# Ledger of designs, part 13: peptides against a protein of PDB entry 4N7V

Target 1, 222 residues: chain A of PDB entry 4N7V
Amino acid sequence: TLRSITSPLVAHRLKPIRQKTKKAVVSILDSEEVCVELVKEYASQEYVKEVLQISSDGNTITIYYPNGGRGFPLADRPPSPTDNISRYSFDNLPEKYWRKYQYASRFVQLVRSKSPKITYFTRYAKCILMENSPGADFEVWFYDGVKIHKTEDFIQVIEKTGKSYTLKSESEVNSLKEEIKMYMDHANEGHRICLALESIISEEERKTRSAPFFPIIIGRKP

## One batch from the design tools (peptide; aimed at target 1 K15 P116)

Design b1_p12_5_s1 (made by RFdiffusion4, then SolubleMPNN; from b1_p12_5, 4 letters changed)
Fold by OpenDDE base, seed 4:
Structure b1_p12_5_s1 (fold): chain B 222 residues (1-222), chain A 12 residues (1-12)
Amino acid sequence: as target 1 above (222 residues)
Amino acid sequence: MPVEYGVYEELP
């Protein structure tokens, strides 16, 4: 099943963007829907032959073939749906579209990993919890120039000198210089707080069902 | 603050 290889993408709260590659253009629309335009080149002109339009919650996929499959000239936005529109639920998406859905999903996940959900200013750093899940990226920008970037897979450290390295195990974290450990400790504390706030705010958001509370900024830069 | 995304991967 598609669900066994990916979860429905979630594009809520993401800003619109359009990313062109050789074979495809992927967009997040103002509506927070995600579009994958499959591009073919003919006579030095690019045409959109197929479009997957995915709902913001990832559960509905609308597929259409512009101009009866002949293609529509690539423009600055996806072509409007016209003829022969197919609509699928996530669980009913034909397998032939799974790779394209995954492509969209990975893009959304990338964007989410770069989209602030919670910005928290401490005395020493700007902490940012990102939108991606599970294991949201967490960045700490210390005012003195040190940066720590935590992901589900690694921790990247950029020191004042610009020296950069990646930590992939707890043992490597424990082997850090004492000075760097202090930064890490602060980063971890900020991370804990952001996660706690995310939980609390998300719960309130669920209860009220009002407009999104995120993104939020807590505190101010000293 | 603008978000930098870089170049996304090509569709396989």
Scores: peptide ipSAE 0.055, ipTM 0.770, DockQ to the pose 0.047
OpenDDE base, seeds 1, 2, 3, 5: peptide ipSAE 0.054, 0.054, 0.053, 0.052; ipTM 0.769, 0.768, 0.767, 0.767

Design b1_p12_5_s2 (made by RFdiffusion4, then SolubleMPNN; from b1_p12_5, 7 letters changed)
Fold by OpenDDE base, seed 2:
Structure b1_p12_5_s2 (fold): chain B 222 residues (1-222), chain A 12 residues (1-12)
Amino acid sequence: as target 1 above (222 residues)
Amino acid sequence: MEIRYGVYEELP
């Protein structure tokens, strides 16, 4: 099943973007829907032959073939659906479209990993918890120039000198110099606080059923 | 066209 390969993409709260590649253009729209335009070149002109339009919650996929399958010239936005429109739920998406859905999903995950959900200013650093899940990326920008980037897979450290390295195990973290450990301790504390705030705010958001509370900024740069 | 993330992967 598609679900065994990927979860429904989540594009909520993401800003519009359009990314062009050779064979496809992937977009997040103002509506927070995600579009994959399949592009073919003919006579030095690029045409959109197929479009997958995915709802912001990833659960509905609308597929259409512009101009009766003849295609429309590539523009600055997806062509409007007019011909050969099919609508599928995530669990009923034909297998022939799975790769294209996964392509969209990976793009959304990338955007989410670079989209601030919580920005927290401490006395020493700007901390940012990103939108991706599970294991959201967490960045710490110390005012003195040190940078720490935490992902589910690794921790990247950039020192004041510009020296950079990646840590992939607890053993490597424990082997850090004492000076760097201080930065790591601060980063970990900021991370804990952001995760706690995320939980609390999400719960309140659920209770109030109001507009999204995120993204949020806590504190100010000293 | 705005490209904020450099080169994204090609569709297989």
Scores: peptide ipSAE 0.100, ipTM 0.806, DockQ to the pose 0.034
OpenDDE base, seeds 1, 3, 4, 5: peptide ipSAE 0.099, 0.095, 0.098, 0.080; ipTM 0.808, 0.801, 0.810, 0.801

Design b1_p12_5_s3 (made by RFdiffusion4, then SolubleMPNN; from b1_p12_5, 5 letters changed)
Fold by OpenDDE base, seed 2:
Formats: structure tokens, C-alpha cells, sequence
Structure b1_p12_5_s3 (fold): chain B 222 residues (1-222), chain A 12 residues (1-12)
């Protein structure tokens, strides 16, 4: 099943963006819908032959073939749907479209990993919890120049000197120099706080059903 | 945020 290889993409709270590649253009629209335009070049002109329009929650996929399948000239936005439109739920999406859906999903996940959800200023650092899930990226920018980037898979450290290294196991973390451990401890504390705040704020969002509370900024740079 | 993903196109 599609679900066994990817979850429905989530584009909520993401800013509009349009990324062109050779064979496709992927867009996050103002509506937070995601569009994949499949592009073909003919006679030195690029045409959109197929469009996958995915809802912001990833659960609905609308597929259409512009200009009756003849293609529509590539523009600065997806072409409008034509008369021949197919609509699928995530779990009913034909296999032939799975790779294209994954394309959109990976793009959205990348954008999410670079989209601040919570920005938290401490005495020593700017901490940022990103939108991606599960295991959101967490970045710490210390005011003295040290940088720590935590992902689900690794921790990257950039020291004042510019020396950079990646930690992939707990044993490597435990073997850090004491001075670096101090930064790591602060980063971990900031991370814990951001996760706690995320939980609390999300619960309030559920109760109020109002406009999204995120992104949020806590504190200010000293 | 430049990215490059490859998608094999199967058009009707």
C-alpha cells in the first residue's frame, strides 16, 4: 500500500514556494495545497502534461491532464483543471501515481524541516524547533558562534573554529569534550522545553479551534 | 531551498 511507504503529506502552515526541476515543478500554493506538474519539452517549449493537486492534509489527490492531454505551456503557476479530472483519497490512489506522490511528500518534508515551528531565545542561544515530523529537526544557534543541529538520525556540531562533525550514536555523544558537552546540555534543555511547549500549545489549539498558534516565538535575543 | 528530485514520467 501507499501508506506502507509514506504517510499523507502535511503542508499546513507552510509558505508558498515553487521549485522547478527538469521533469517536474512542485509547488506549495497559497491555499497550502501541493501541486506536482509533470513537464515535457517539445520544440523548445515546456508543457505541463499532468498535474497532481494534493490537499494540504495529503488525503485528497486531484489529477488532471491539461488541454485534454495535449499539454499546457509551463507558466508561473499550475494550469487550471480541465474537464477530465480524477479525484482519489490517499488510500485509493492508483499505484501509477505513487512515485509522484512520494516526490511531493519528500519535498514537503524537506520544506518542513526548514520551517520554524517554535523559536525560543535563551540567554545563550536561538533555538528552533522545525515543522517536520516525526522527530522534528532542532537547531541551536549559540550567540558565540557554536551551532548544533539535531535530526532524528544524527547531531551535527559546528564549533567556534568552524570545525564540524556529526554524531550518530549515544556513545559518540558521551565521548564529547567537556566544553562541548556544556553546549549539548543547553541544546538538550532547549529542545525539551520546545517539545513541552509544542505539546501544550497543540492542546490549546485543539480546544479553541481558532487560527493556528504556530509559528511562535518565545523570548527575545539578549 | 533548492532541491532536485528525480521522477520517472509516465504520461498517458
Amino acid sequence: as target 1 above (222 residues)
Amino acid sequence: LPIEYGVYLELP
Scores: peptide ipSAE 0.036, ipTM 0.745, DockQ to the pose 0.022
OpenDDE base, seeds 1, 3, 4, 5: peptide ipSAE 0.035, 0.035, 0.034, 0.035; ipTM 0.743, 0.743, 0.738, 0.735

Design b1_p12_5_s4 (made by RFdiffusion4, then SolubleMPNN; from b1_p12_5 with L1M F8Y E9Y)
Fold by OpenDDE base, seed 2:
Structure b1_p12_5_s4 (fold): chain B 222 residues (1-222), chain A 12 residues (1-12)
Amino acid sequence: as target 1 above (222 residues)
Amino acid sequence: MPVEFGKYYELP
């Protein structure tokens, strides 16, 4: 099943972006829908032959073939759907489209990992919890130049000197120099606070059913 | 916040 290889993509709160590669263009639209345009080149002109338009919650996929399948010249936005339109739910998407959906999903996940959800200024650092899930990326930019980047898989440390290293286990974290542990402790505290705020705010969003509260900024740089 | 996605993944 498609679910065994990916979850429905989530593009809510993401800013519009358009990324071109050799064979495809992927876009997040103002509507927060995601489009994958499959591109072919004929006589030095690029044409869009197929489009997957995915809803912001990832659950609905609309597939169409521009210009009756003849293709539409590549432009600065996806072509409008006109002919040969099919609509699928996530669980009913034909297997032949799974790789293209995964392409969109990976792009969205990457964008999410770089999109601030909560920005929290402490006395010593700017902390940022990102939009990706599960295990959102967390970055700490200390005002003195130290940087800590936490992901679900690793922790990257950049020291004042520019020295950079990656930690992948608890034992490595425990083996850090005392001065670095102080930064790590602060980062962990900021992380805990951001996660707590995320939980509280998300619960409040559920109750109010209003516009999204995220992204938010807590405090200001001293 | 540009994302150079092409270096991370390409469609076959």
Scores: peptide ipSAE 0.024, ipTM 0.654, DockQ to the pose 0.034
OpenDDE base, seeds 1, 3, 4, 5: peptide ipSAE 0.023, 0.022, 0.023, 0.022; ipTM 0.647, 0.650, 0.664, 0.645

Design b1_p12_6 (made by RFdiffusion4)
Pose (drawn by RFdiffusion4):
Structure b1_p12_6 (pose): chain A 222 residues (1-222), chain P 12 residues (1-12)
Amino acid sequence: as target 1 above (222 residues)
Amino acid sequence: SETLPVPSLEYP
């Protein structure tokens, strides 16, 4: 059953983005709702044959077929719903559409991996904690020119040369120049600070009923 | 806040 494989997507705090493609148009609206429009081409013009719209919390799914000859003319914004529409909860979503919800879930998870939640400016680097919690990606851009990319699985180092390599395990990073560890440890301290900063602020957010406390930009680029 | 490039994703 859907929910065997996937969890409801989270599109909160994400910026509006629209993505055209040969097959479909997947987007995130200003209301932070995820919209998936299937697209067909006819008479040198594009037609829409199905629209999936998913709530910000991913719990509510609305699907409408503007069933008509020629489908729906493709525009820059999602079309208004027709009358032959549908609405399901996440758990009550039919066996159909499951391939499409999973696609939308990956789209959102990708976007969040590139959405800054906390931006921290150190003496040596620009630190960014991303949105894809838990274990969000951590990116460090040293003013010195070195780039460090931290994942739950990976550590990625891009030296000033452009010489790039990946370090997966604790043993692999220990196989190191005792100078690059400074970059590694400073980035890890920055990661420690951002995870700590995120916790005490999101805690205050649960105490409140207001506009989101994210994203944050801390300090300034010297 | 800064917007970072999001890689493209194709529908299967």

Design b1_p12_6_s1 (made by RFdiffusion4, then SolubleMPNN; from b1_p12_6, 4 letters changed)
Fold by OpenDDE base, seed 5:
Structure b1_p12_6_s1 (fold): chain B 222 residues (1-222), chain A 12 residues (1-12)
Amino acid sequence: as target 1 above (222 residues)
Amino acid sequence: SEILPIPPLEFP
């Protein structure tokens, strides 16, 4: 099943973006829907041959073939659906479209990993918890130039000198120089606080059923 | 929310 290889994408709170690649253009629309335009080149002109339009919650996929399948010239936005429109639920999506859905999902996850959910300014750093899940990315930009980027899989450190390295185990973290450990300790504290705030705010969102509270900014750069 | 720099993601 599709569900066994990916979860429904979640594009809520993401800003509109359009990214062109060789074979496809992927967009997040103002509506927070996600569009994958499959592009073919003919006579030095790019045409959109197929469009997958995915709802913001990932559960509905609308597929259409512009201009009767002949393709529509690539523009600055997806072509409007006109003919041969098919609508599927996530669980009923034909297998032939799974790879394209996965592409959309990967793109959304990437965007989410670069979309601030909580920005927290400390005395020493700008901390940012991102929108991706599970295991949201967490970035710490120290005002002195040190940067720490935490993901579910690793921690990247950029030192003042520009030296960069990746840590993938606790033993590697424990082997850090004392100076770097200080930055790591601060990063971890900021991370803890952001996660705590996320929990509290999410609970309030649930209670109020209002517009999203995120993204939020806590404090200001000193 | 404002998007940070996003590297291109090629279609497989």
Scores: peptide ipSAE 0.137, ipTM 0.835, DockQ to the pose 0.835
OpenDDE base, seeds 1, 2, 3, 4: peptide ipSAE 0.059, 0.117, 0.135, 0.109; ipTM 0.760, 0.829, 0.833, 0.824

Design b1_p12_6_s2 (made by RFdiffusion4, then SolubleMPNN; from b1_p12_6, 7 letters changed)
Fold by OpenDDE base, seed 5:
Structure b1_p12_6_s2 (fold): chain B 222 residues (1-222), chain A 12 residues (1-12)
Amino acid sequence: as target 1 above (222 residues)
Amino acid sequence: TPQLEIPPLEFP
């Protein structure tokens, strides 16, 4: 099943973006829907031959073939659906479209990993918890130039000197120089606070059923 | 709103 290889993408709270690659253009629209335009080149012109339009919650996929399948010239936005529109639920999506859905999902996850959910200013750093899940990325930008980037898989450290390295185990973290451990301790504290705030704010958001509370900014740069 | 700077993700 599609569900066994990916979860429904979640594009809520993401800003509009359009990114062109060799074979496709992927967009997040103002509506927070996600579009994958499959591009073919003919006579030095690019045409959109197929469009997958995915709802913001990832559960509905609308597929259409512009201009009766002949293609529509690539523009600054997806072509409007016209004829022969197919609508699928996530669990009923034909297998031939799974690869394209996975591409959209990976793109959305990447965007989410770069989209601030909580920005928290401490005495020493700007901390940012991102939108991706599970295991949201967490970045700490120390005012003195040190940077720590935590992901589900690794921790990247950039020191004042510009020296950069990646840590993939607790043993490597424990072997850090004492000076770097101080930064790591601060980063971990900021991370803990952001996760705590995310939890309580999400609960309040659920109760009020109002406009989304995120993204939020806590504190200000000293 | 301005677009985020996202590293390119090539279509497979």
Scores: peptide ipSAE 0.216, ipTM 0.848, DockQ to the pose 0.603
OpenDDE base, seeds 1, 2, 3, 4: peptide ipSAE 0.040, 0.085, 0.208, 0.118; ipTM 0.729, 0.822, 0.846, 0.820

Design b1_p12_6_s3 (made by RFdiffusion4, then SolubleMPNN; from b1_p12_6 with S1T S8P Y11F)
Fold by OpenDDE base, seed 1:
Structure b1_p12_6_s3 (fold): chain B 222 residues (1-222), chain A 12 residues (1-12)
Amino acid sequence: as target 1 above (222 residues)
Amino acid sequence: TETLPVPPLEFP
């Protein structure tokens, strides 16, 4: 099943973006829907041959073939749906579209990893918890130039000198020099606070069912 | 807050 290889994409709260590549154009629309335009080149002109339009919650996929499958010239936005529209739920999506859905999902996940959910200013750093899940990326920009980037897979450290390295195990973290450990401790504290705030805010958001509370900024630049 | 730059993701 598609679900065995990916979860429904989640594009809520993401800003509009349009990214053109060689074979596809992927967009997050103002509506927070995600569009994958499959592009073919013919006679030095690019045409959109197929469009997957995915709902913001990833559960509904609308597929259409512009201009009766002949393609529509690539423009600054997805072509309007034609009369030949197919609509699928996530669990009923034909296998032939799974790769394209996965592409959309990967793109959205990437965007989420670059989208601030919580920005927290401490005395020493700007901390940013991103939108991706599980294990949201967490970045700490110390005002003195040190940077720590935490992901589910690794921790990247950029020191004042510009020296950069990646840590992938607790042993490596424990082997850090004491000066760097101080930065790591601060980063971890900021991370803990952001996660706690995320939980509290999300719960209140659930209770009120009002407009989204995120993204949020805590504190201000000193 | 502004979204950080998103690197291009090629379609496989």
Scores: peptide ipSAE 0.244, ipTM 0.870, DockQ to the pose 0.901
OpenDDE base, seeds 2, 3, 4, 5: peptide ipSAE 0.242, 0.238, 0.244, 0.238; ipTM 0.870, 0.870, 0.870, 0.870

Design b1_p12_6_s4 (made by RFdiffusion4, then SolubleMPNN; from b1_p12_6, 6 letters changed)
Fold by OpenDDE base, seed 4:
Structure b1_p12_6_s4 (fold): chain B 222 residues (1-222), chain A 12 residues (1-12)
Amino acid sequence: as target 1 above (222 residues)
Amino acid sequence: TEQLEIPALEFP
């Protein structure tokens, strides 16, 4: 099943973006829907031959073939659905479209990993918890130039000198210089606080069903 | 900058 290889994408709260590649254009719309435009080139002109429009919660996929399958000239936005529209639920999506859905999902996940959900200013750093899940990226920008980027898979450290390295195990973290450990400790504390805030705010958001509370900014730049 | 810079993700 599609669910066995990916979860429904989640594009809520993401800013609109459009990214062109050789074979596809992927967009997050103002509506927070995600569009994958499959592009073909004929006589030095690019045409959109197929569009997957995915709902913001990833559960509904609308597929259409512009201009009766002949294609529509590539523009600055997806072509409007006109003819031969198919609508699928996530679990009923034909296998032939799974790769394209996965592409959209990967793009959204990447955008989410770079989209602030919680910004928390400490005395020493700007901490940012991102939108991706599970295991949201967490960035700490120390005011003195040190940067720590935590992901589910690794921790990247950029020192004041610009020296950069990646840590992939707790053993490597434990082998850090004492001065770097201090930065890591602060980063971890900021991370803990952001996760706690996320939990509390998400719960209140669930209860009230009001407009989204995120993104939020806690504190201010010193 | 307020604009997100997303690295290109090529369609496989």
Scores: peptide ipSAE 0.112, ipTM 0.819, DockQ to the pose 0.678
OpenDDE base, seeds 1, 2, 3, 5: peptide ipSAE 0.047, 0.092, 0.108, 0.042; ipTM 0.738, 0.817, 0.822, 0.729

Design b1_p12_7 (made by RFdiffusion4)
Pose (drawn by RFdiffusion4):
Formats: structure tokens, sequence, C-alpha cells
Structure b1_p12_7 (pose): chain A 222 residues (1-222), chain P 12 residues (1-12)
């Protein structure tokens, strides 16, 4: 059952983005709702045969077929719903559409991995904690020129040369130059600080009923 | 630059 494989998507605090493609148009609206529009081409013009719209919390799914000859003319914004429409909860979503919800889930998870939640400026680097929690990606751009990309699984180092390599495990990073560990440790301290900063601020957010406390930009690029 | 990386990954 859907929910066996996937959890409801989270599109809160994400910026509006629209993505065209040969098959479909997947987007995130200003209301932070995820919209998936299937697209067909006819008479050198594109038609829409199905629209999936998912709530910000991913719990509510609206699907409408503007069933008509020629479907729906493709535009820059999602079309208004027709009358032959549908609405399901996440758990009550039919066996159909499951391939499409999973696609939308990935799209969202990808966007969050490139959405800054906390931006921290150190003496040596620009630190960014991303949105894809838990275990969000951590990116460090040293003014020195070195780039460090931290994942729940990976550590990625891009030296000033452009010489790039990936370090997966604790043993792999220990196989180091005892100078690059400074970049590693400074980035890890920055990661420690951002995870700590995120916790005490999101705690105050649960105490409140206001506009989101994210994303945050801390300090300034010297 | 991050938004450019995102656009590149979405094109893939």
Amino acid sequence: as target 1 above (222 residues)
Amino acid sequence: EIEEELEEELEE
C-alpha cells in the first residue's frame, strides 16, 4: 500500500519553481502546493490530460480530468479545476496515481536538498544547512576556494585546484593530509553550530503561531 | 549558484 514505500511529502518553506519537460510539468506554487500536470502534444501545441495537486503537508491530493476534446491548453500556471474532480487523503489515494505521487515526492526531496535553511558566515567559509531534514545536506564554501559537501552517507571535498574526490567512511577521511582536516574540522564545527542553531530556533517556533523562522542568514561575508 | 545547481539537476 502507498505508505509502504513512501511518506507524505513536505513542501513547506520552498520557493516557487516550475519545470517543463517532454512529458509533464511539475511545479511548486506560491501557496507551496505541489502541482503535477501530465502533458500531451497535438497540432504542434501541447495539451494537458491530467492534473495532480498535493497539499503542502502532502496529506491532501486533488486530481481532476478536464475531460474534453483536446484536453487543456498548456499555460505558465496550473489550470483552474473542472467539475469532474476528485479529492483523497494520503491513505485513501487509489492504487492508481501511486507512481505519480512517488515522482512528486522525489521532486520535492530534491528541491529541499538545494534549499538553504540556515546560512552561516564564518571567518573562513560560507556554511549552508539545507532543508531535507532529517540529516540534511551540508555545504561549505570556503573563501579560500575549497568546497565541502556533507551528506548523511558522504563527505565530498573539492580542493582549490578543482581536484575532487569523495570520502565515505571515518576510515576514509582519516586517510588524509593533516592540513585538510582543518577544512574538515572547521566545516564540522560549522555543521555542529547550525544543527544547534536550528534546534533552539525551531523550538521557539513551536512555541509560536507566526510566519516561519526559516530560512535564516547569519553574519555577513567579510 | 545553488539555484543554478538545482536547475541543472532538474534538467537531468

Design b1_p12_7_s1 (made by RFdiffusion4, then SolubleMPNN; from b1_p12_7, 4 letters changed)
Fold by OpenDDE base, seed 2:
Structure b1_p12_7_s1 (fold): chain B 222 residues (1-222), chain A 12 residues (1-12)
Amino acid sequence: as target 1 above (222 residues)
Amino acid sequence: ELEEELREELAK
């Protein structure tokens, strides 16, 4: 099943972006829908031959073939759906489209990992919790130049000198120099606070049914 | 990196 290889993508709150490659263009639209345009070149002109338009919640996929399958000239936005339109739910998407969906999902997940959800300024650092899930990326930029980047898989440390290393286990974390542990402790505290705020705000969003509260900024740089 | 992934996933 498609679910065995990826979850429905989530593009909510993401800013519009358009990324072109040789064979395709992937876009997040103002509507927060995601489009994958398959591109072919004929006589030095690029044409969009196929488009996958995925809803912001990833659950609906609309596939169409511009200009009766002849293709539409590549532009600064996806062509409008006019011909050979099919609509699928996530669980009913034909297997032949799974790889394309998977790419879209990976792209969105990457964008999410770089999209601030909560920015929290402390006395010593700028902390940022990102939009990706599960296990959102968390970055701490200390004002003195130290940086800590936490992901679900590892922790990267960049020291004042520019020395960089990656930690992948608790034992490695426990073996850190005392001075670095101080930074780690601060980072962990900031992380805890951001996670707590995320939970509280999400619950409030559920209750009020209002527009999204995220992204948010807490505090200011001293 | 992303482009490389795209080539792999969208290659026919």
Scores: peptide ipSAE 0.032, ipTM 0.703, DockQ to the pose 0.080
OpenDDE base, seeds 1, 3, 4, 5: peptide ipSAE 0.030, 0.026, 0.026, 0.028; ipTM 0.690, 0.663, 0.660, 0.677

Design b1_p12_7_s2 (made by RFdiffusion4, then SolubleMPNN; from b1_p12_7 with I2L E7R E8K)
Fold by OpenDDE base, seed 5:
Structure b1_p12_7_s2 (fold): chain B 222 residues (1-222), chain A 12 residues (1-12)
Amino acid sequence: as target 1 above (222 residues)
Amino acid sequence: ELEEELRKELEE
C-alpha cells in the first residue's frame, strides 16, 4: 500500500513556493495545496502534460491532463483543470502515481525542515525548531559564530574557525572537546524548551480551533 | 534527494 511507504503529506502553514526541475515543477500554492506538473519539451517550448494536485492534508489527489493530454504551455502557475479529471483519496490512489506522490511528499518534508515553527532567542543564541516531523530539525545560531544543526539522523557542528563536522553516534558526541560540549549543552536546553512550548501551544491551539498560533517567536535578540 | 526521486521516475 501507499501508506506502507509514505504518510499523507502535510503542507499546512507553509509559504507558497515554486521549484522547477528539468522534467517537473513542484509548487505549494496559496491554498497550501501541492501541485506536481510533469513537463515535456516540444519545439523549444515546455508543456505541462500531467498535473497532480494534492490537498494540504495530503488526503485528496486530483489528477488531470491539460488539453486532453496535448499539454499546456508551462507558466508561472499550474494550469487549471479542464478535461480528464480524476479524484482519489490517499488510500485509493493508483499505484502508477505513487512515485509522483512520494516526490511531492519529500519536497514538502524538505520545505518543512526549513520552515521555522518556533524561534527562541536565548542569551547566547537564536534557536529554531522547524516544521518537519517526526523529529523536527533544530538549529542553533550562536551569536559568536558557532552553529549547531540537529536532525533526526545527525548533528552538524560549525565552529568559530569554520571547521565543520557531523556527529552520527553518541560516542562521537561524547568525544567532543569540552568547549564544544558547552555549546551542545546550551543547544540541548534550547531544544527541550522549544519542544515543551510546542506541546503547550499546540494543545491550546486545539482547544480554540481558530487560526494557527504557529509560527511563533519567543524573546528577542539581545 | 529530490533530483534522485525525479530521475527514478523518469526511468520508469
Scores: peptide ipSAE 0.029, ipTM 0.692, DockQ to the pose 0.067
OpenDDE base, seeds 1, 2, 3, 4: peptide ipSAE 0.028, 0.028, 0.027, 0.026; ipTM 0.666, 0.686, 0.676, 0.672

Design b1_p12_7_s3 (made by RFdiffusion4, then SolubleMPNN; from b1_p12_7 with I2L E4K E12K)
Fold by OpenDDE base, seed 1:
Structure b1_p12_7_s3 (fold): chain B 222 residues (1-222), chain A 12 residues (1-12)
Amino acid sequence: as target 1 above (222 residues)
Amino acid sequence: ELEKELEEELEK
């Protein structure tokens, strides 16, 4: 099943974006829907032959073939749906569309990993918790130039000298220079705080059932 | 085939 391969994509709170590749254009719309336009070239002109429009929660996929399947010239936005559209739930999506959905999902996850959910200013750094899940990316930009980027898989460090390295195990973290450990400690504390705040704010958001609270900024640069 | 190409493009 598709579900065994990927979860429904979640595009909530993401800013609109349009990214073109050779074979496709993927967009996050103002509506937070996600569109995958499949592009073919004919006579030096690019045409959209197929569109997958995915709901913001990833659960509904609308598929249409512009201009009766003849294709529509590539423009700055997806072509409008036609009368001959197919609508599928995530669990009923035909297998022939699974890879295209996965593409959209991966793109959305990438965008989420670069989308601030919580920005937290400390005395020493700007901390940013991103939207992706599980294990949201966490970036710390120290005002003196040091940068720490935490992902689910690794930690990247950029020192003031410009030296950059990646840590992939606890052993490597423990082997850091003492001066770098100080930055790491601060980053970890900021991360803990952001996660705690995310939990609290999300709970309040759930209770109020109002407009999204995120993204949120806490504090200000000293 | 096209779907595979899409994945490859995303990984770039």
Scores: peptide ipSAE 0.035, ipTM 0.705, DockQ to the pose 0.060
OpenDDE base, seeds 2, 3, 4, 5: peptide ipSAE 0.034, 0.032, 0.030, 0.032; ipTM 0.708, 0.696, 0.675, 0.703

Design b1_p12_7_s4 (made by RFdiffusion4, then SolubleMPNN; from b1_p12_7, 4 letters changed)
Fold by OpenDDE base, seed 4:
Structure b1_p12_7_s4 (fold): chain B 222 residues (1-222), chain A 12 residues (1-12)
Amino acid sequence: as target 1 above (222 residues)
Amino acid sequence: ELDEELEEELAK
């Protein structure tokens, strides 16, 4: 099943973006829907031959073929659906479209990893918890130039000198210079706080069923 | 933003 290889994408709260690649253009629309435009080149002109439009919650996929499959000239936005529109639920998406959905999902996940959900200013750093899940990216920008980027898979450190390295195990973290450990400790504390705030705010958001509370900024830059 | 890995997914 598609669900066994990916979860429905979640594009809520993401800003509109349009990214062109060799074979496709992927967009997050103002509606927070996600569009994958499959592009083919013909006579030095690019045409959109197929469009997957995915709902913001990832559960509905609308597929259409511009101009009966002949294609529509690539423009600055997806072509409007016209004829022969197919609508699928996530669990009923034909297998032939799974990889294209995965493409969209991975793009959205990437965007989410760069989209602030919680910004928390401490005395020493700007901490940012991102939108991606599970294990949201967490960035700490220390005012003195040190940067720590935590992901589910690794921790990247950029020192004042510009020296950059990646840590992939607790052992490596424990082997850090004492000076860097101080930064890591602060980063971890900020991370803990952001996660706690996320939980609290999410719960309130659930209860009120109002407009989204995120993104949120806590504190101010000193 | 998109890397070769994402493009590869689409190519298949």
Scores: peptide ipSAE 0.052, ipTM 0.785, DockQ to the pose 0.096
OpenDDE base, seeds 1, 2, 3, 5: peptide ipSAE 0.036, 0.046, 0.049, 0.040; ipTM 0.708, 0.758, 0.772, 0.727

